# Peptides against a protein of PDB entry 2AZE: the designs that were tried, part 17

Target 1, 148 residues: chain A of PDB entry 2AZE
Amino acid sequence: AQECQNLEVERQRRLERIKQKQSQLQELILQQIAFKNLVQRNRHAEQQASRPPPPNSVIHLPFIIVNTSKKTVIDCSISNDKFEYLFNFDNTFEIHDDIEVLKRMGMACGLESGSCSAEDLKMARSLVPKALEPYVTEMAQGTVGGVF
Target 2, 101 residues: chain B of PDB entry 2AZE
Amino acid sequence: GRLEGLTQDLRQLQESEQQLDHLMNICTTQLRLLSEDTDSQRLAYVTCQDLRSIADPAEQMVMVIKAPPETQLQAVDSSENFQISLKSKQGPIDVFLCPEE

## One batch from the design tools (peptide; aimed at target 2 L73 V76)

Design b1_p13_2_s3 (made by RFdiffusion4, then SolubleMPNN; from b1_p13_2, 7 letters changed)
Fold by OpenDDE base, seed 2:
Structure b1_p13_2_s3 (fold): chain B 148 residues (1-148), chain C 101 residues (1-101), chain A 13 residues (1-13)
Amino acid sequence: as target 1 above (148 residues)
Amino acid sequence: as target 2 above (101 residues)
Amino acid sequence: STTSTVRTLKHRI
């Protein structure tokens, strides 16, 4: 009886770990798709323009963005060596990392939010190795979570 | 029996986790390949237009933070305190505003 | 509401 209880505890532990890894895998897949899609977009755009964009007109990954109302007052304190920054706001703000920005741009093909059209899914599948295609399909269907 | 069933379940979960680990390794490998490709690195950028499409500077102020790896960002967003703290360990931090137009 | 977030920036590519 005690041995069974111990194994049940271990079972639950493993299930939780698997769940965590599933979440991590989904994020990794989304990152891969987003990055590859972004690169493709920019490559095509530069080809169409027959030139790269001006250096100061683009923001290379990685980056973080902070957005707040235009009416928000921001106080910024910077260390002498610029190693430390302190921003004080008089109102709420939002922080987005580069991956979140890419997702909002549609670079992850809507796979992250269940808004993946047939064409989006086709694109998403084309941007991952064959071994990952079934998982991408499951993500699009919202069926990820089962133990395989 | 119950013990046998649990033992079998654990074996199956181990196999499932191994498969999951394999898929994760594939993903991390692909990401590493992207990081090692100079052309991909050059093309890994967004424009101010992209940022404006997400957060319109007509209504929102958009600040961009470029920081070295392992930079720590601490944010507090409450009715009493609205603060962002950045601490870099590997170099200076660059901050600039996304223009409205 | 209150939100406190700690992030560590990493280079991925």
Scores: peptide ipSAE 0.084, ipTM 0.895, DockQ to the pose 0.660
OpenDDE base, seeds 1, 3, 4, 5: peptide ipSAE 0.031, 0.034, 0.031, 0.086; ipTM 0.882, 0.887, 0.885, 0.897; seed 5 fails the geometry check

Design b1_p13_2_s4 (made by RFdiffusion4, then SolubleMPNN; from b1_p13_2, 5 letters changed)
Fold by OpenDDE base, seed 4:
Structure b1_p13_2_s4 (fold): chain B 148 residues (1-148), chain C 101 residues (1-101), chain A 13 residues (1-13)
Amino acid sequence: as target 1 above (148 residues)
Amino acid sequence: as target 2 above (101 residues)
Amino acid sequence: STTSTTRTIRHRI
């Protein structure tokens, strides 16, 4: 009947919404792990050095990175108030946000690719609340995607 | 019957979504706590060495963009056009290269 | 190929 068809449509709608939220949750978990791991790393490093790094040697979050060949010619136009920038390149470039940078640094413990060592997984679990540990485990195993 | 089965499915999916929402709330709470912790914010940085690990400044120019939240970045990468535009509404944008470059 | 992307600077962590 039409009623059943309506419910089937709704069922599919909810399934898709859940999958979307699952992806969002995974990203949030990765961010949390990456940030906490970064902070932990830096805290330890500063303790070992007994001082913070020079201000001009660090980049605080948030940021975006753009990289291109040193041979690439870049033209830059900047508004007087510096609210607007326009860059023109003569060749290709790459853009990485701070989260991606952290992932590539290993701050997410390889969880983003499901390539965690046992120690990486242990670290990842230690950086999230207990309620999230099972999900972290599923991410490491690549088994996320099921319905709760 | 079919109706009963579908009804049950929807109830189960609702419960699943609620569980998912709960986990997401936990995550967002943790991130918020980090943002509110002065020490964590002080320590939330990368070094030029870190950036070199992902893009070697010997071969690549690494440009860092520091901008207010919600700043829009538009990028076009094609054979005909290689362009990045930045538009901020909250304040000035800072663009610089790592000092080691 | 042509790629066009739009990003926004997120809030601080």
Scores: peptide ipSAE 0.206, ipTM 0.907, DockQ to the pose 0.661
OpenDDE base, seeds 1, 2, 3, 5: peptide ipSAE 0.150, 0.181, 0.202, 0.121; ipTM 0.903, 0.905, 0.907, 0.900; seed 5 fails the geometry check

Design b1_p13_3 (made by RFdiffusion4)
Pose (drawn by RFdiffusion4):
Structure b1_p13_3 (pose): chain A 148 residues (1-148), chain B 101 residues (1-101), chain P 13 residues (1-13)
Amino acid sequence: as target 1 above (148 residues)
Amino acid sequence: as target 2 above (101 residues)
Amino acid sequence: SAAERLQQQLEAA
């Protein structure tokens, strides 16, 4: 019974590590797909009607987005060297990642929620190496859990 | 008995984790190659029209933050106001708006 | 107006 208790806690510890690693694997696969999709969307857009986009109309990764109502008062304070910043808001605001932005743009082909058309899934499968294809299929069905 | 049952479980979980680590290894390698790729980095950008479909600078205000790696972001819910604090240990941080308003 | 104020604060820094 004593030894069994030790094995059970070790088992539950491993089950926790696998559950965390599955979520991490899924997020990484989405990033790999989203990044690659964004790059190819821009590579193709730069062919159509030559001259690369003007530098001010473009934002390179990595970045963060903050949005609030147009009315919301913001108070900005900046350190000399611009290493530190402080923003005060008199209303609700939202903070979004670039990956989350890329997902909302559909760069991850709806795979973030299994919302893939046949073409979306085909696109997602081609942007990942063959060894990751089964796991992409698992993500497309939502049958990722059960903890294997 | 149960001791063998738990031992067999630990073996399944050991093999499953080795497989997961292998796939994560392949996955992070793909991401590393993308970060070392100059042409991909040059093309890894979003337009103002992109940021629109997720929040357009017509009704809502959009702010872009670019801080070097390892910088800290603290968000606060005061008794009366909201705040975002950015502290970068190395390198300056950049902040700007979107053109359409 | 809030955006203009924020832009001015950023330019001043």

Design b1_p13_3_s1 (made by RFdiffusion4, then SolubleMPNN; from b1_p13_3, 7 letters changed)
Fold by OpenDDE base, seed 3:
Structure b1_p13_3_s1 (fold): chain B 148 residues (1-148), chain C 101 residues (1-101), chain A 13 residues (1-13)
Amino acid sequence: as target 1 above (148 residues)
Amino acid sequence: as target 2 above (101 residues)
Amino acid sequence: SSAAAFQKALAAA
């Protein structure tokens, strides 16, 4: 009886660990899709324009976005070597990392929210190695972890 | 029996976890390849139009922060304090503003 | 405009 109880505890521990790894894998897949889709989009755009964009018109990854009301007063202190920044706001702000920006741009094809159209899913599948395609399908269908 | 069933479950879970680990390795490899590819990195950018799609500079101030790897970020967003602190160890931090138009 | 240039903020510091 005690042995069975110990194994049940271990079973639950492993299930939770697997759940965590599933979340990590999903995020990695989304990042891969988003990055590849972004690169593909920009490559196509530059080909159509027959030139790259002006240097100061784009921001390369990685980056962080901070947004706040235009009425927000911001005070900034910067070290001499620009290694340290301190921003003080008089109102609330939002912070977004580059991955979140890409997701909001639709670069992850709506897979992050399970709202993929047929075309979105097709695009998503095309941007991952074959071994990952079944998992992408499961993500789109909301069936990830169904075998556990 | 119960013991036999649990033993089998644990074995199956181990196999499932190994499969996940394998898939994760594939993903990390792909991401590394992207980071090492010069052309991909050149094309890994967003535009002003992209940023306006998520935060309109006409209504919101949009600040872009380019910080070196391993930069420490501390943020406080409460009624008593609104603050962002950045500290890099690998180089200077650059800050940009998205144009209003 | 997507061609609009980003401005370095707080360049004086």
Scores: peptide ipSAE 0.262, ipTM 0.911, DockQ to the pose 0.250
OpenDDE base, seeds 1, 2, 4, 5: peptide ipSAE 0.183, 0.183, 0.189, 0.184; ipTM 0.905, 0.904, 0.906, 0.907; seed 1 fails the geometry check

Design b1_p13_3_s2 (made by RFdiffusion4, then SolubleMPNN; from b1_p13_3, 8 letters changed; failed a check: too like the target's own chain)
Amino acid sequence: SSAEKFAASLAKA

Design b1_p13_3_s3 (made by RFdiffusion4, then SolubleMPNN; from b1_p13_3, 8 letters changed)
Fold by OpenDDE base, seed 2:
Formats: C-alpha cells, sequence, structure tokens
Structure b1_p13_3_s3 (fold): chain B 148 residues (1-148), chain C 101 residues (1-101), chain A 13 residues (1-13)
C-alpha cells in the first residue's frame, strides 16, 4: 500500500536520474568524438603542409563565439585590466560554445542529430573505446533511451 | 506480488545506473587523457575557414572570446535588452575578430 | 584564406 507507493516514487526518481545521465553521457561522447576528430584532421593537415599554421590564424579550445549581423551596433566597455567586459547590442546576437562549433563543422560526424552516413558512423566508432561503441550505434540510430 | 515486483524493478534500475556510470567514467577518463596530452591540445584548434563555415564574416560579425576558467557570462537577448557581460576572476579576457578574408 | 590572421577585437576600436 503506502510502501508500494513510496517505491513507485523512488522508481520514477531513478528513471529520471538515469535519463539525465544518459543525456550527459551522450554529450560527453560527442565531445570526445569531436575533439579527437578535430585533432586528427589538424594533424593530417599539418603533415600535408609540413608545417603548423601561422599562430594568429587559429584559435585553440576552449573558446566562445558571438556572432551578430554586421549591421548590429555594438557598444563595449572594458575594464583597464581586461577582467570585465560589457557588450550592448542594438539587435539580437548568437552565442556558441566551442563544442557547438565543432558539431556544426561536422566533427561529431552527425551523431548529434542521429544523421550519420555509414562512413560517419565508422569514423565515430573508431574514435571511442570499445565499451562505448554500442552506445554510439544507438545514438546513430536514435534509439537511445531504454534502460539497460 | 506488487511489492516484490517494484523491489525487483528498483534493483534492475540500480544495475542499469551502475552500467551507465561505468560508461560515463570511461568517457570522462578519455576526455581527461585528451586534456593531459600536450600534442592533442596543440592540435585542438579551429581556423578562420572553420568559423566562416558556420557564420560568414561577409554577413556576420564573428567574435571569439577566450576567457580563463570560472569566468562569469551573462547574456540577455530580448526586445528590450541585448547584452553580454563577462567577468573574470583569474585573468584577462581575450577577444578576437574573425577576418572576412 | 587559411593563412588569414585573427584581429584583436576592440584593439582598433
Amino acid sequence: as target 1 above (148 residues)
Amino acid sequence: as target 2 above (101 residues)
Amino acid sequence: SSAAAFAAALAAA
């Protein structure tokens, strides 16, 4: 009776916690794949060029991107020590973290949306430990969500 | 009965969560290894071409912010206010613009 | 181009 009700509440609590952890794991997997794929791409590029890119031509992680229309007026206030910034825009802007940038670059192989070609999936699987491969497969199929 | 069934479900969920935690530990370990690998960190970069592919500087102003850990970021994007506030406690914040060419 | 350098924002502002 009451005991069963309490256990049902606990069951729901655990299910929700598992769901949250599943989301966290998926994000971690995407980060791992994106990072490794990016490193692999750049390593190959540098090998082909026989040199690293010029220092000011690249941005190392971590970073944040802010973009807005070139017509947007931006007012900026900066502290003398550059510890504080205040940006005021007269129109909307977008903020993207580095992971989102990598995803949009295709570094996560389309796994973030479950839109992987056979080659994409092959790449994604090759960039994770064996234990994570089944989960990568589920993500590619959009079938993640069950309890295992 | 009902009680036994629920008890069994909870045990099963516990086992499932343990498996999930194990996978998460594997993943976080891999990420730590990447952060500790000097060569990987040296190669963890994007180019102007990469940024142009997601936001063309011909049409969009693309700003790159590099801030120390624990930097506070507050953003408001509404019809009444469009604002970004940054406050670092560990060092200066660097801001760059992606060139059009 | 791939060799294009990032410009420090607000430095020239």
Scores: peptide ipSAE 0.128, ipTM 0.904, DockQ to the pose 0.143
OpenDDE base, seeds 1, 3, 4, 5: peptide ipSAE 0.104, 0.052, 0.095, 0.120; ipTM 0.902, 0.899, 0.902, 0.905; seed 5 fails the geometry check

Design b1_p13_3_s4 (made by RFdiffusion4, then SolubleMPNN; from b1_p13_3, 8 letters changed)
Fold by OpenDDE base, seed 1:
Structure b1_p13_3_s4 (fold): chain B 148 residues (1-148), chain C 101 residues (1-101), chain A 13 residues (1-13)
Amino acid sequence: as target 1 above (148 residues)
Amino acid sequence: as target 2 above (101 residues)
Amino acid sequence: SSAEAFLKSLEES
């Protein structure tokens, strides 16, 4: 019947929306883990050194990274107030956001790539509220969405 | 029948979505707490060593850009044009280089 | 002593 067809369309719509929200939640969880892990690492390091790092030796979030070959020639134009920058490269470059940098640093415990060891999983679980722990476990196992 | 089954499926999906929304709210709250905690923000940094682990300065030039919120970034990476344009409306943009040594 | 430093503020070229 037409009514059933309409409901099936709605069902598919909701399934797709849920899939999108699952992706968003996973990213939020990874961000939380990465940030907390970074803070924890740095806190420990500063305690061991008995001092904070020199101001110009660190970059605080947020930031972006641009990398290119050392052979790449870069021309840079900067406005007087430093509100505008224009970079011209003679070869290809890469841009990475801070979250991607943290992931590559292992701050998300390999959870983002399915490379989460038992120790990594333990760390990841310890960095989220109890309500999120089951989801972290599902992410590590690649079984997100199993509730359906 | 079929109608009853579909109706039940939709109810179950609604409950699942509600659970996801709840978890997302929890996660968003945690992130906000981190952003509001001065000590956490003080400790939210990377070092040059961290950047070298991502791209070795021996082979790659690594540039760090700190820009205010709402900064526009335009990038072109084609065979003929390689360009990055930054335009801030809320303050100056800072650019840093990771030294080789 | 072991601390590294970033080079700040690219010059216009």
Scores: peptide ipSAE 0.038, ipTM 0.894, DockQ to the pose 0.162
OpenDDE base, seeds 2, 3, 4, 5: peptide ipSAE 0.034, 0.033, 0.035, 0.034; ipTM 0.895, 0.894, 0.895, 0.895

Design b1_p13_4 (made by RFdiffusion4)
Pose (drawn by RFdiffusion4):
Structure b1_p13_4 (pose): chain A 148 residues (1-148), chain B 101 residues (1-101), chain P 13 residues (1-13)
Amino acid sequence: as target 1 above (148 residues)
Amino acid sequence: as target 2 above (101 residues)
Amino acid sequence: SSTISNVEVSFTS
């Protein structure tokens, strides 16, 4: 019984590591797909009607987005060297990642929620190495859990 | 008995984790190659029209923050106001708005 | 604690 207790806690510890690693693997696949999809969207758009986009109308990754109501008062304070910043808000605001932005743009082909059309899935499968194809299929069905 | 049952479980979980680590390894390598790729980095950008479909600078205000790696972001819910603090240990941070308003 | 774009994120109430 004593030894069994030790094996059980070790088992539960491993089950926790696997559950954390599965979520990480899924996120990484979505990023790989989203990044590659964004790059190919821009590579194609730069063909159609030549001259690359003006630098001010473009934002390179990595970045963070903050949005609030147009009315919301914001108070900005900056350190000399611009290493430190402080913002005060008199209302609710939202903070979003670039990956989250890319997902909302549909760059991950709806795979973030299994919301893929046949074309979306085909697109997602082609942007990932063959060894990752089964796991992409698992993500598309939502049958990722059960903890293997 | 149960001891063999738990030992068999530990074996399944060991093999499963080795497989997951392998896939993660392939996955992070793909991401590393993308980061080392100059043409991809040059093309890894979003337009103002992109940031619109997720929050347009017509009704809502949109702020873009670009801080070097390892910088800290603290968000605070005071008794009366909200705040975002950014502390970069190395390198300056950049902040700007979106053109359409 | 969390991470967004290689930025360490913390929340305080």

Design b1_p13_4_s1 (made by RFdiffusion4, then SolubleMPNN; from b1_p13_4, 9 letters changed)
Fold by OpenDDE base, seed 4:
Structure b1_p13_4_s1 (fold): chain B 148 residues (1-148), chain C 101 residues (1-101), chain A 13 residues (1-13)
Amino acid sequence: as target 1 above (148 residues)
Amino acid sequence: as target 2 above (101 residues)
Amino acid sequence: ERIINNVKFSYLK
């Protein structure tokens, strides 16, 4: 009885660990799709324009953005070497990393929110190795969470 | 019996985790390949138009922060304190505003 | 010191 109980505890431990890894894998997949989709978009755009964009018109990854109301007053203190920054706001702000920005741009094909059209899903599948395609499908269907 | 069933369950879970690990390795490999590809990195950018699409500067100001790896970021967003602190160890931090136009 | 659209930039020594 005690042995069985110990194994049940271990079972639950492993289930939780698997759940965590599933979340990590999903995020990695989304990152991969987003990055590749972004690169593909930009490559196509540059080909059509027959030139790269002006250097100061683009923001290369990695980056973060901070957004706040246009009415928000911001005080920014910067060290001389620019190694340290301190921002003080008089109102609430939002911080987003580059991955979140890409998701909101649709670069993850809506896979992150289960909002994939058939075309979105096709694109998503095309941007991952074959071994990951079934998992992408499961993500789109919301069926991820079970044990393999 | 019950013991045998649990033992079998644990073995199945182990196999499942191994499969997850394998898939994760595939993902990390792909991301690393992108990181190591100069052309991909050259094309890994967003525009101000992209940023306007998710945070319209007409209503929101958008500040972009380019920081070296290992940069420390601390943020406080409370009713009495709204603050962001950045500290880099590997180089200067660049900050710029996304124009409305 | 620079001010750009409600953003005040100051430099510290």
Scores: peptide ipSAE 0.398, ipTM 0.905, DockQ to the pose 0.035
OpenDDE base, seeds 1, 2, 3, 5: peptide ipSAE 0.384, 0.379, 0.298, 0.395; ipTM 0.905, 0.904, 0.899, 0.905

Design b1_p13_4_s2 (made by RFdiffusion4, then SolubleMPNN; from b1_p13_4, 8 letters changed)
Fold by OpenDDE base, seed 2:
Structure b1_p13_4_s2 (fold): chain B 148 residues (1-148), chain C 101 residues (1-101), chain A 13 residues (1-13)
Amino acid sequence: as target 1 above (148 residues)
Amino acid sequence: as target 2 above (101 residues)
Amino acid sequence: SSVLSGVNYSYVK
């Protein structure tokens, strides 16, 4: 009946919404872990060095990174107020936001790719509230996606 | 019947979504707390060494962009066009190169 | 995109 068809459409809509929320949650968790891990790393490093790094030697979040071959020619145009930038490259480039940089640094403990050692997983769990630990475990196992 | 089954499924999905919403609220709260913690923000940095580990400046040039919130970035990466456009609404954009060691 | 960065971007290929 039409009523059942309508409900099936709604069911599909909800399933898709849940899937989207799952992806969002996973990303949020990764961001949280990466950030906390970064802070922890730097805190420890500064304690060992007994001083913070020189101000001009570090890049505070937020930021984005663009990398390309050193052979790539880049033309840059900047507005007078520096509100607008235009970069033209003669070859391919890569863009990485700060979170992606942190992930590649291992700050997300390999959770983003399901490549967690037991130690990595322990670290990841320690950086989230208790309520999120089961989800972190599922992420590490690659078992996220089921309807719970 | 079919209707009853679908109705039950929708109820279960609603419960699942509510659980997700709860977890997301917890997570967003944690992120907010991090953003509000001055000590955490002070320590929220990477080094040039970190960036070199991601893209070695010996082979790759690394450009750092610090842009205000809500900055729009448009990137075109095709065989015919390689372009990045940045448009800020809230302030100037700062761009600098990561030095090669 | 990063929640922390607040930068929105899109790729066109």
Scores: peptide ipSAE 0.081, ipTM 0.901, DockQ to the pose 0.609
OpenDDE base, seeds 1, 3, 4, 5: peptide ipSAE 0.074, 0.077, 0.079, 0.051; ipTM 0.901, 0.901, 0.901, 0.900

Design b1_p13_4_s3 (made by RFdiffusion4, then SolubleMPNN; from b1_p13_4, 6 letters changed)
Fold by OpenDDE base, seed 4:
Structure b1_p13_4_s3 (fold): chain B 148 residues (1-148), chain C 101 residues (1-101), chain A 13 residues (1-13)
Amino acid sequence: as target 1 above (148 residues)
Amino acid sequence: as target 2 above (101 residues)
Amino acid sequence: SSVISGVKFSYVS
């Protein structure tokens, strides 16, 4: 019947929406873990050193990284108020946001790539609220995708 | 029947999505709290050593962009054009190289 | 994109 057809369409719509939200949640979890882990690392390091690092030696979040070959020629145009920048490269470049940098640093405990050791998983779980722990476990196992 | 089955499926999906939304809310709240915590903000940094671990400074030039929220970044990376455009609405953008380069 | 970064990124390859 027409009603059944409509419901089938709605079912598929909801399934797709859930899938999208699952992906978003996973990313949010990774961000949370990475951020908290970074803070803990730095707190510990500063305590061990008995002082914070020199101000000009650190980069506070948020930031974006652009890397290219040292041989790449870069032309930069900057507005007077520094509100606008234009970079022209003569070769390819890479852009990484701060979260990606943190992931590559291992701050997300390898959870993002399925490279989560037992110790990494323990750390990851400790950095999220209790309600999120089961989902972290699923992420580590690669079993995310089921319907709650 | 068919209608009953579909109706049941939709109810189950509703519950699943509600749980998902709940988890997302928890996570978003945690991130917001972190972003608003002064101590966390003070400790939320990476070092040049960290950056060297992800990009070889001997071969790569690493540029750091500090931009206010809602800054627009447009990048084109093709054989015909290699360009990055930044436009801020909330303040100046700061761009610098890693000091150890 | 990072929720913390708050930078809107668009990339064309």
Scores: peptide ipSAE 0.039, ipTM 0.895, DockQ to the pose 0.604
OpenDDE base, seeds 1, 2, 3, 5: peptide ipSAE 0.027, 0.027, 0.034, 0.025; ipTM 0.884, 0.885, 0.892, 0.883

Design b1_p13_4_s4 (made by RFdiffusion4, then SolubleMPNN; from b1_p13_4, 9 letters changed)
Fold by OpenDDE base, seed 4:
Structure b1_p13_4_s4 (fold): chain B 148 residues (1-148), chain C 101 residues (1-101), chain A 13 residues (1-13)
Amino acid sequence: as target 1 above (148 residues)
Amino acid sequence: as target 2 above (101 residues)
Amino acid sequence: EKVISGVKFSYKK
């Protein structure tokens, strides 16, 4: 009886661990798709323009975005060596990392929200190794979460 | 019996986790390859137009932070305090504003 | 244009 109880505890432990890893994998897949899609987009754009964009017109990864109302007053304290910054706002703000920005740009093909069109799904699949394609399909269908 | 069933469940879960680990390894490998590829990194950028598409500077101010790895970021967003602090250990932090259209 | 305008800056050592 006690042995069975111990195994049941272990079973639940493993199930939870698997769920955590599933979430991590999904995020990794989204990152991969977003990055590759971004690179592909920019490569095509530069080929069409026959030149890269001006250096001051682009922001290379990684980066963080902070946005707030234009009416928000911001006080910024900066060290002389620029190693330290302190921003004080008089109202709410939002912070987004580069991955979130890419997702909102559609670079993850809507896979993050399960809102992929057929074309989006095709694109997403094309940007991952073959072994990951089934998982991408499951993500698009919202069926990820089961045990393999 | 119950013991046999649970034992089988654990074996199946182990196999499932191994499969999951394998997929994760594949994915992390791909990401690493991207990070190590000079051409990919050169092309890994967004434009101000991209940023405007997600936060219109006509209504929102968009600030970009470029910081070295391992930079500490602390944010407080409450009725009592709205603050962001950045502290780098590896080099200067670059902050700039995305211009309006 | 990278310079943040309309924001008050203070410098600390």
Scores: peptide ipSAE 0.027, ipTM 0.886, DockQ to the pose 0.038
OpenDDE base, seeds 1, 2, 3, 5: peptide ipSAE 0.026, 0.025, 0.026, 0.024; ipTM 0.885, 0.885, 0.883, 0.881

Design b1_p13_5 (made by RFdiffusion4)
Pose (drawn by RFdiffusion4):
Structure b1_p13_5 (pose): chain A 148 residues (1-148), chain B 101 residues (1-101), chain P 13 residues (1-13)
Amino acid sequence: as target 1 above (148 residues)
Amino acid sequence: as target 2 above (101 residues)
Amino acid sequence: STSSSTVTITHSI
């Protein structure tokens, strides 16, 4: 009984590591797909009607987005060297990652929520190495859990 | 008995984790190659029209933050106001708006 | 009352 208790806590510790690692694997696959999809969208757009986009109309990764109502008062304070910043808001604001932006743009082909058309899934499968294809299929069905 | 049952479980979970680690290894390698790729980095960008479908600078205000790696972001809910604090241990941070308003 | 959260910014690419 004593030894069984030790094995059970070890089992539950491993189950926790696997559950964390599955979520990490899924996020990494989405990033791999989203990044590669964004790059190919831009590579193609730069062909159509030559001359690369003007530098000010473009934002390179990595970046963070903050949005609030156009009315919301924002108070900005900056350190000399611009290493430190402080923003005060008199209303609700939202903070979004670039990956989240890329997912909302559809760069991850709806795979973030299993919302893939046949073409979306085909696109997602082609942007990931063959060894990751089964796991992409698992993500497309939502049958990722059960903890294997 | 139960002891063998738990031992068999630990073996299944050991093999499963080895497989997961392998796939994660392949996955992070793909991301490393993308980060070491100059042409991909040059093309890894979003337009102002992109940031619009997720929040357009017509009704809402959009702010872009670019801080070097390892910088800290603290968000605060005061008794009366909201705040965002950015502290970069190395390198300056950049902040700007979107053109359409 | 005040509540806060702190995160470290990382770069994957």

